Peptides against a protein of PDB entry 4HTP. Designs and how they scored, part 91

Target 1, 231 residues: chain A of PDB entry 4HTP
Amino acid sequence: SQTVASHVPFADLCSTLERIQKSKGRAEKIRHFREFLDSWRKFHDALHKNHKDVTDSFYPAMRLILPQLERERMAYGIKETMLAKLYIELLNLPRDGKDALKLLNYRTPTGTHGDAGDFAMIAYFVLKPRCLQKGSLTIQQVNDLLDSIASNNSAKRKDLIKKSLLQLITQSSALEQKWLIRMIIKDLKLGVSQQTIFSVFHNDAAELHNVTTDLEKVCRQLHDPSVGLSD

## One batch from the design tools (peptide; made by RFdiffusion4, then SolubleMPNN)

Design b2_p17_3_s1 (from b2_p17_3, 8 letters changed)
Fold by OpenDDE base, seed 4:
Structure b2_p17_3_s1 (fold): chain B 231 residues (1-231), chain A 17 residues (1-17)
Amino acid sequence: as target 1 above (231 residues)
Amino acid sequence: MTPFQERFEKLIAELEK
């Protein structure tokens, strides 16, 4: 089906997240999120101008921004150690080399950037000189691949998990991979609370989520910021 | 406008053709 997510590059979401993370003040963080959201809603209206009652919503993006609230997709079964080994293999890094050791020992401060404990940042700097400058995936494609990973994890098909991960990795820039990793590990480190994200999305979002715990329902029912729960 | 906002506007414009 035709969705906004099928038209939005994953890179645009990542750029937004990067801006949010780098912003120091709450107000600035909110501004960056709001700008992305408003653009999404505007595009939605244009895309679906001749079709009312569509199920399309901000959900494909929201579930990547708040991955801790994911309930539809099952567990990925992926941890930092698995990703480290995958990157070492994929990039053909010497096992005893500096970059391989950084990935494997990401909890130990080894770098100059203060990235200890943040695997995604460590991976970013390893990937930056080695990866594509621009990715090619849409938000929908990213979610499709993540769905595949979760499904194959449930089926205990490690080979297919690896296949989908490789598709994500080989079609993503270093920056996009940084955020992909954080989405998979479910820790974005944005410096803005879940409550703030919901409040910016819709005044009733936090309440509806507290009752339903259904992120898709929140995004669909409260797609229009001017229409409340009781309307 | 940010670069991504400009891209959104461009995408919208393409839909209207």
Scores: peptide ipSAE 0.381, ipTM 0.905, DockQ to the pose 0.891
Fold by OpenDDE base, seed 3:
Structure b2_p17_3_s1 (fold): chain B 231 residues (1-231), chain A 17 residues (1-17)
Amino acid sequence: as target 1 above (231 residues)
Amino acid sequence: MTPFQERFEKLIAELEK
């Protein structure tokens, strides 16, 4: 079935997240998120104009923006060290080289960027001169691949996990991979609270989530910002 | 309008054809 997520490039979400992160004030951060959300809802209405009672919602994007609230997808079983080793292998980096050591020792970087402890930022600078300038994945495709990773982790199929990771990596820009890493590690560092994200999405979102702990239910039931829980 | 918004408007316009 047609979904908004199948039409939205993952790059657009990443660009929005980048703008949010770079914004200093809360108001500016909120503006960037609201613009993305409003566009999503507008497209949803157009896409589903002749279809009532669709299950499509903002959930595919929301679960990437608030990955710590993910309950449908099982654990990835992926840590920074695993990603570091994967990148070293994929990029054929010398093990004793500067870039390999930066990835492995991301907690104490020797560089001037001051990104100590932020693996995604370290990876970004290593990847920027080595990967595609433009990615090709939609939000739906990213979620499908992440589902595959989680499922295969549960099944202890390391080979298939690697396959899905490689597909994500080889079809993503450095910026997209920066955010993908943060989604997998479940720390986006947006500088805006979960409460703020929910409040922008819907006035009743935080309340419904507190009761149900079901992010998809929140996105479906509160898809229309003008329709509340008590309506 | 941002480039992102323009892309969405284009997609919407295509759906309405």
Scores: peptide ipSAE 0.402, ipTM 0.910, DockQ to the pose 0.859
Fold by OpenDDE base, seed 5:
Structure b2_p17_3_s1 (fold): chain B 231 residues (1-231), chain A 17 residues (1-17)
Amino acid sequence: as target 1 above (231 residues)
Amino acid sequence: MTPFQERFEKLIAELEK
């Protein structure tokens, strides 16, 4: 069945997240998230106009925005050091070069940008001059690849994990990879709380999640902001 | 309207065709 996530570019989510991160105030951060969510819901209504009782929801996006709440997908088994080594290999960076050392020693940056401890930001600056300007992945495709990574991690298939990572990397811009890294590491650094995200999504979202701990159920049952849990 | 919103509106318009 067709999903909203199959039509929405991953770049659009990343751009939204970037705007949220750069926003100084809570109100502005909320506005950017709300705009994305409202557009998603509007598109959902259009896409499913002739089909009632669809299972499609905001879940494909929500699980990337709140990756720490992921329960369906198992652990990736990916850390910053693995990604650093992968990028060095993929980009053919000299091992003793400045950029390779930045990636490997991301916790002790010698650079001017003050991005100490933020691997994703360090990676962004290394990638920006070396990768494509516009990515081609949809949100659904990103989730499919992440599912593959998690599944192969459970199966201890390191080669297949690498293959899926390469597919993600080669089809993503530097900005998209920055956010993809943060999704994998499960630390988006948006400056907005989980409670705020839930409150914007639906008034009953936090409560339902507290009871079920199921992000998909939250997104599906509370898809309509005007319909509550008691309805 | 943001560029993002414009893209979504375009996608919606294409579905209604």
Scores: peptide ipSAE 0.416, ipTM 0.913, DockQ to the pose 0.846
Fold by OpenDDE base, seed 2:
Structure b2_p17_3_s1 (fold): chain B 231 residues (1-231), chain A 17 residues (1-17)
Amino acid sequence: as target 1 above (231 residues)
Amino acid sequence: MTPFQERFEKLIAELEK
């Protein structure tokens, strides 16, 4: 069956997240999220206009926006050091070179960018001159690949994990990879709270999540902002 | 309207044809 996520480029989500992160005020951050959400809902209505009983929801995006609340897929088993080594290999970076050392020693302050401790930002600057300018993945494809990674991690298939990671990396821009990394390590640094995200999504979202801890259920049951939990 | 919003509007319009 068709899903909204299968039509939405991952780049669009990343661009939205970038805008949210760069916004200084809470209100502006909320605005950017709301605009993305509203567009998603409108597209959903159009896509499913002749199908009233669908399971499709904002969940594919929400689970990437709030990755710390992920409960469906198992752990990725991916850390910054693993990604660093992968990038060094993929980009054929000299191991004793500046860029390789930046990735490996991401916790150590280097340069004037103030990216110490933020692996995603360090990776971004290394990747920017070396990666595709435009990614090709949809949100659904990203989630499929992440599912594969989690599954293969559970099965201890390191080679297949690497394969899926390479697919993600080679089909993503530097900006997309920045956000993908943050999704994997579950720290988006948006500057807006989980409560705020839920509040914007639906008035009853926080309550339903507190009870169920099921992000998909929250997204599905509260898909319509005008229909409350008690209805 | 952002480029993202424009893309969405186009996609929606195509679905409504």
Scores: peptide ipSAE 0.357, ipTM 0.898, DockQ to the pose 0.917

Design b2_p17_3_s2 (from b2_p17_3, 8 letters changed)
Fold by OpenDDE base, seed 4:
Structure b2_p17_3_s2 (fold): chain B 231 residues (1-231), chain A 17 residues (1-17)
Amino acid sequence: as target 1 above (231 residues)
Amino acid sequence: MTPFQERVEELIKELEE
């Protein structure tokens, strides 16, 4: 079935997240998120103009923005150490080299950018001079690959996990990988609360989520900002 | 307009063609 997520580049989500993160004030952070959401809804209306009662919603994006609320997809089984080793292998980094050591010892302040403890930022700077400038994945494709990773983790298929990770990495820019890592680790560091994200999405979103704990249901039932939970 | 807003307009245009 046609979905908005199948048409939206993952890069556009990442650029939005980057703007949110770089914004200092709450109001500016909210503005960036609202602009993305409004554009998504506009595209949804156009895509589904002749189809009522579609199941398509903001869920594919929302579950990447609030990955800690993911309940449909099982655990990835991926930690920073695994990613560090993968990047060292993939990029053929000398194990005793500066970049490999930065990735492995990401908790130790070794860089000039104050990125200690943020593996994704450390990875970004290592990847920036080595990766594609533009990725090719849609939000749907990213979610499909993440689903594959979670499924294969549950099945204890480490080789297939690696395969899906490589597909994500090789088709993503350094910036996209930074955010992808944060999505996998489930810490986006946006500087905006979950409550704020829900409040911008829909006035009833926080309440519905508190009752259902179902992020997809929240996104589907409250897709229209003008239609309340009681309507 | 943000780059994404511009892209959405382009995508909508493509859907209408």
Scores: peptide ipSAE 0.448, ipTM 0.910, DockQ to the pose 0.902
Fold by OpenDDE base, seed 2:
Structure b2_p17_3_s2 (fold): chain B 231 residues (1-231), chain A 17 residues (1-17)
Amino acid sequence: as target 1 above (231 residues)
Amino acid sequence: MTPFQERVEELIKELEE
């Protein structure tokens, strides 16, 4: 069955997240998220116009926005050090070179950018001059690849994990990779709380999540902002 | 409009054709 996520470029989500992160005020952050959500819902209504009983929801995006609440897929088994080594290999960076050392020693303050401890930002600047300007992955494809990584981690198939990571990396811009890294390490640094995200999504979302801890159920049951939990 | 908003409008149009 067709899903909204299969039609939405991952780049569009990343651009939205970038806007949210760069916004200083809570109200502006909320606005950017709301605009994305409203557009998603609008597309959903059009896509499923003739199909009232669908399981499609905002879940594919929500699980990337709130990755710390992921319960469906198992752990990725990916850390910053693994990603650093992968990038060094993929980009053929000299091991003793500046960029390789930046990736490996991401916790050490280097330079004036203030990116110390933020691996995703360090990676972004290394990747920006070296990666594709435009990514090609949809949100669905990103989730499929992340599912593959989690599954293969559970199965201890390191080679297949690497394959999926390479597929993600080679089909993503530097900006997309910045956000992908943050999704994998489960720290988006948006500057907006989980409660705020739920509040914008639906008035009853926080309550339903507190009871069920099921993000998909929250997204599915509360897909329509006008239909409450008690209805 | 954001790029995503524009894209959504285009996609909706394509679905209606």
Scores: peptide ipSAE 0.448, ipTM 0.908, DockQ to the pose 0.900
Fold by OpenDDE base, seed 1:
Structure b2_p17_3_s2 (fold): chain B 231 residues (1-231), chain A 17 residues (1-17)
Amino acid sequence: as target 1 above (231 residues)
Amino acid sequence: MTPFQERVEELIKELEE
């Protein structure tokens, strides 16, 4: 069955997240998220116009926006140090070179950008001159690869984890990789709270999540912003 | 219109064709 996530480029989610992060005011951050969500819902309605009782929802995007609430897939087992080493290898960076050291010592960078402790930002600047300008992955494909990583981590298949990571990296822009890293590490640094995201999604979303702790159920049951829990 | 909004409109158009 067709899903919205199979049609939406991961780049579009990342560009939205970038706009949210760069926005200074809460209202502007909310606006960017709302615009993305409204567009998603509009596409959903068009895609499923002739189909009733679909299970498709905003969940594929929501689980990337709120990765700390992920309960379906197991832990990735990926840390910043692993990613640093992977990038050094993939980009063939000299181990004693400036960029390799930036990645490895991301907590105390000597650089001018002031991004101390933000591995994703450090990675972005290293990747920007070296990576694709535009990625090719859909949101569904990203989730499939992340599922693979989690599954292989559970199975202790390190080589297969690396393979899936390489697929993500080689098909993503520097900007997309910045956000992908943050999704994996489960810290997006959007500057908006979980409650704000839920409130924009649906008035009853926070309540339903508090009861069920099931993000997919929240997205499915509250897909229509006009239909409440009591309806 | 955001790039995503534009893309959605294009995708919707493709679905209706």
Scores: peptide ipSAE 0.449, ipTM 0.909, DockQ to the pose 0.934
Fold by OpenDDE base, seed 3:
Structure b2_p17_3_s2 (fold): chain B 231 residues (1-231), chain A 17 residues (1-17)
Amino acid sequence: as target 1 above (231 residues)
Amino acid sequence: MTPFQERVEELIKELEE
């Protein structure tokens, strides 16, 4: 079945997240998220105009925006050190070179950007001159690849994990990879609380999530902002 | 309009054709 996520480029989500992160005020952060969400809902209504009772919802995007609340997908088993080694290999970086050392020692302040401890930012600057300018993945494809990684981690198939990671990396821009890394590590650093995200999505979202702890259920049941839990 | 907003309008137009 067709989903909104199968039509939305991952790049569009990443651009939205970048705008949110760069915004200083809460109101501006909320505006950027709301604009994305409203556009998503508009597309949903158009896509499913002739289909009632679809299971499609904002869930594919929401689970990437709030990755710490993911309960359907098992653990990735991926750490910053693994990603660092993978990038060094993939980009054929000299092991004793500046860029390789930056990735491996991402916690140590390298005096230039003040991004100490943020692996995703370190990776971004290494990747920017080396990666595609535009990615080709949809949100659905990103989720499919992440599902594959989690499944293969559970099955202890390291080779297949690497294959899926390589597909993600080779089809993504540096900016998209920055956000992908943060999604995998489960720390987006948006500067907006979970409560704020839920409040923008739906007035009853926080309450329903507190009771069910099911992010998909929240997205499906509260898809329409005008229909509440008591309705 | 944001790039995503523009894309959504284009996609909606394609669905209506």
Scores: peptide ipSAE 0.453, ipTM 0.910, DockQ to the pose 0.898

Design b2_p17_3_s3 (from b2_p17_3, 6 letters changed)
Fold by OpenDDE base, seed 4:
Parts: sequence; structure tokens; C-alpha cells
Structure b2_p17_3_s3 (fold): chain B 231 residues (1-231), chain A 17 residues (1-17)
Amino acid sequence: as target 1 above (231 residues)
Amino acid sequence: MTATQEYFEKKIAELEK
């Protein structure tokens, strides 16, 4: 069936995450997340106006915002070194060039930006002059490709993993790839806690997650912020 | 409104036509 995630550009989520990351105060971070969530819920209501008992929820976005809580999708088997090598190949970077070395030695400070240890930020600056200004992927498509990566990792199909990664990369802006990398590595560096994200989503979200450890169930059962666990 | 809000509002409007 049709989902909200199939309509929402991945770029919109990334822009929201970027705003959250750049915000200094907790309140401002919360505001950006709340605005995205409220818009999502409003769109959900419109999309499913004539449909009952839909399973669609915020889960497709939530699992990208809280990737460390992913339980449905298995491990990607992707590390920074693999991504570095892939980018060097894909972008045809000279092996001994500055950009290739930045990617490979991402833990070592090499510039003025202070991005040492943050592979995604280093990748962003390498990608910015080389990639599309705007991506074309929806949140659903991103999740589908990530599912493929995890499945193929489990099946030890390295070639298919690479194929899915290339699809993600070639259809994404530098900014989108920055966040995609962080989602894969499972470290978004938003500066807001998991508890805060849950509290903004629903008052009972943290409790339900603590009991079930099922992020989809949390998103589905607590889709309506006015309906609690005891209702 | 944020860019995201504007996008959703546009999409909602399209659904309501």
C-alpha cells in the first residue's frame, strides 16, 4: 500500500537533520524535529483519509533518525574504510591525492574544519564539488536500498552490496550522503538524546520501546500523540 | 513555514484535488 515515506524526499529528512545538528539549544533542536514530525502526521492523515487500519507510520523516518535501535534490518557490514575505497573508485580520485588521503585517514586532523574522526563530514567536503545538488530518492527508496544492503551482507553477496551503495550514492547530493553515511555507521551526532526524540514523538514512546524494543510498534501504536498506551 | 512544511502542504493540496 501507499506510504508517506514513498512521497517524502530523503533530502527533506536530511535538511531537517542538518538543522537539528546546527542548532545550539535543546529547544531549537526539538522544534525542528517537531515541525518535521507534525508535517509528516498531517500528510499521513491526508494520504490515508479514506483508508482504515493502515500500518503506515513514522517508522521509515524514525529508523533512520535512531538507526542504533534498528532491529528489523540486519547489519550492513559497512565500515568507513570500505566507503572510503568506494568513493575513491567511484570519483576516480588519485590514490595519492589529497582527497583520497583525507578519506582514508579520516581520523587524523588534516584541515581547518576540525572534522577529524567524522568520516561523514570529510566525505561531504570531498563530495560537495563532485555530486548532484539535489538527490532524487524518497525515504522509502533509501530504506529499500538499505534493506537490500543488509540482506546481501547476510547472504555474503558483496557485489550486490556495492550495487545498492552505488544506487544510493549516485542519486544523492553531498549533504544527503553525509547523513546517509551517518545512518549506516549509526552515529548521527544530532546533539539530542534518544529520550528527547521519543518524548517529542509521544509521551509514552520511551516506555513502550523499553518494553518491546520494537521501533515499528512504537511508531504504529503511538502514531497519534493524543492516544496513549492505556487508551 | 519550513521547506519541509511547504512541501507537505503542497502534497496535501494535490491529494485534496
Scores: peptide ipSAE 0.168, ipTM 0.793, DockQ to the pose 0.967
Fold by OpenDDE base, seed 2:
Structure b2_p17_3_s3 (fold): chain B 231 residues (1-231), chain A 17 residues (1-17)
Amino acid sequence: as target 1 above (231 residues)
Amino acid sequence: MTATQEYFEKKIAELEK
């Protein structure tokens, strides 16, 4: 489909999120998000130059950045324990090995990193020496696979859930998987509030979301930062 | 300039050809 998300590598979003997370101050975090957003909007304008009234928006990215606000996609039914078991199987980790135990006991400090309780970070370090350096998925493809997972969870198709997860995992770098896990678990740990993300996106975004609770509507209606709710 | 910005600029340039 002719969308911005179909052209943007998932790796680019993850790199942006990584920069945001590593930034110390609010201003620097905002800068990284703003740069990504501005580039997205510019690309949108170029991509849709000859097409008016497109429904394409920042929504495919926004729903990954603010996964706790997802309302279109149903629940994944995935927890850290499921992912741990999947990784142990996929990576053929010895069950009694150090890495398998790290994944299963992610809440317990291992003494190597201060990442206790953060499954995504623990997974990252396990994956880093074992996975591809560069992923191949676009933002659109990631969303398609996540849609599949949610749909199959609703339909109680456990095998198909596993299949889609494997597709995500095998086509993603360790860094991409860290962020993917956080998106699935719905906790990105960016160090910026939802309000800050909305305020950078559009001055009226928080208000519109408070009224509609519809993230897609927010992204579509407020796609142009110069056009407000009262316009 | 960030890697993301460079990527988008490159893609935009390709679309403008």
Scores: peptide ipSAE 0.150, ipTM 0.776, DockQ to the pose 0.971
Fold by OpenDDE base, seed 1:
Structure b2_p17_3_s3 (fold): chain B 231 residues (1-231), chain A 17 residues (1-17)
Amino acid sequence: as target 1 above (231 residues)
Amino acid sequence: MTATQEYFEKKIAELEK
């Protein structure tokens, strides 16, 4: 069955996240998220106009926005150091070069941007002049690849993990990779709380999540902002 | 209108066709 996530470019989510991050005020951050969500819901209604009892929901996006709440997918087993090494290899960066050292020593301020400790930002600047301008992955495809990574991590198949990572990287812009890294590391640094995200999604979302700890259930049951839990 | 909104609107329009 068709899902909204299978139609939405990952780039669009990343652009939204970028807007949220760059916004200074809470209200503006909320606005950007709300606009994306509203558009998603409208598309959902159009896509499923003639279909009843669909299980499709905002979950594919929500699990990327709140990756710390992921419970379906097992651990990736990926850290910044692994990604650094992968990028050095993939981009054929000189090991003793500035960019390689920036990635490996991301905790130490070595650059002009003051992004010490933020691996994703450091990676972004390294990738920006070297990567494609626009990615080709949908949200569904990103989730599929992430599922593969988690599964292969559980199976201790390091080579297959690398393969899936390469698929993600080679089909993503620098900006998309910035956010992908943050999703994998489970730290988006959006500047908005989980509570805020839930409150914008649905008035009852935080409560339902607190009880169920099931993000998919939250997204599915509270898909309609006008229909409450007691409805 | 954001780029995302425009994209969705376009896709919606395609579905309604």
Scores: peptide ipSAE 0.194, ipTM 0.804, DockQ to the pose 0.969
Fold by OpenDDE base, seed 5:
Structure b2_p17_3_s3 (fold): chain B 231 residues (1-231), chain A 17 residues (1-17)
Amino acid sequence: as target 1 above (231 residues)
Amino acid sequence: MTATQEYFEKKIAELEK
């Protein structure tokens, strides 16, 4: 079945998240999210014009925006140290070199950017001169690879986890990888609360999520902003 | 209009053809 997520580049979501993060005011942050959401809904309506009973929703994007609310996937089992080692290997960085040490000792200030403690930002600057300018993955493809990672972690297949991570990394820009890392470690640092995201999505979203704790149900049942829970 | 909006509008236009 056709989904909106199969058509939307992961880069577009990452660009939106980057705009939200860089925005200083709450109102501006909300605007960027709303614009992406409205465009998504409009595209959904066009894509499914002749199919009224579809299960497609904003869920594929929402689960990446609010990764701490993920309940469908099991734990990734991935920490910053694992990613650091992977990048050192993949990029063939000297282990005693400046960039390798930045990744391994990400909690210690070693650079001029003041990004101590934010592994994703440190990784971004290491990756920026070495990676493609634009990735090729859709939101659906990213979710498929993340599903694979979670499944293989549950199965204790470390080699297959590495394989899926390499697929993500090699098909992503430095900026996309920055946000992918934050999605995996479940800390986006957007500067807006979960409540704000839900309130923008739908007036009843926070309530429905509080009752069901099911992000997919929230996205599906409240897909139309004009239709409430009681309707 | 944002780059994302432009992309979606382009895709919508393609679907309407």
Scores: peptide ipSAE 0.114, ipTM 0.755, DockQ to the pose 0.971

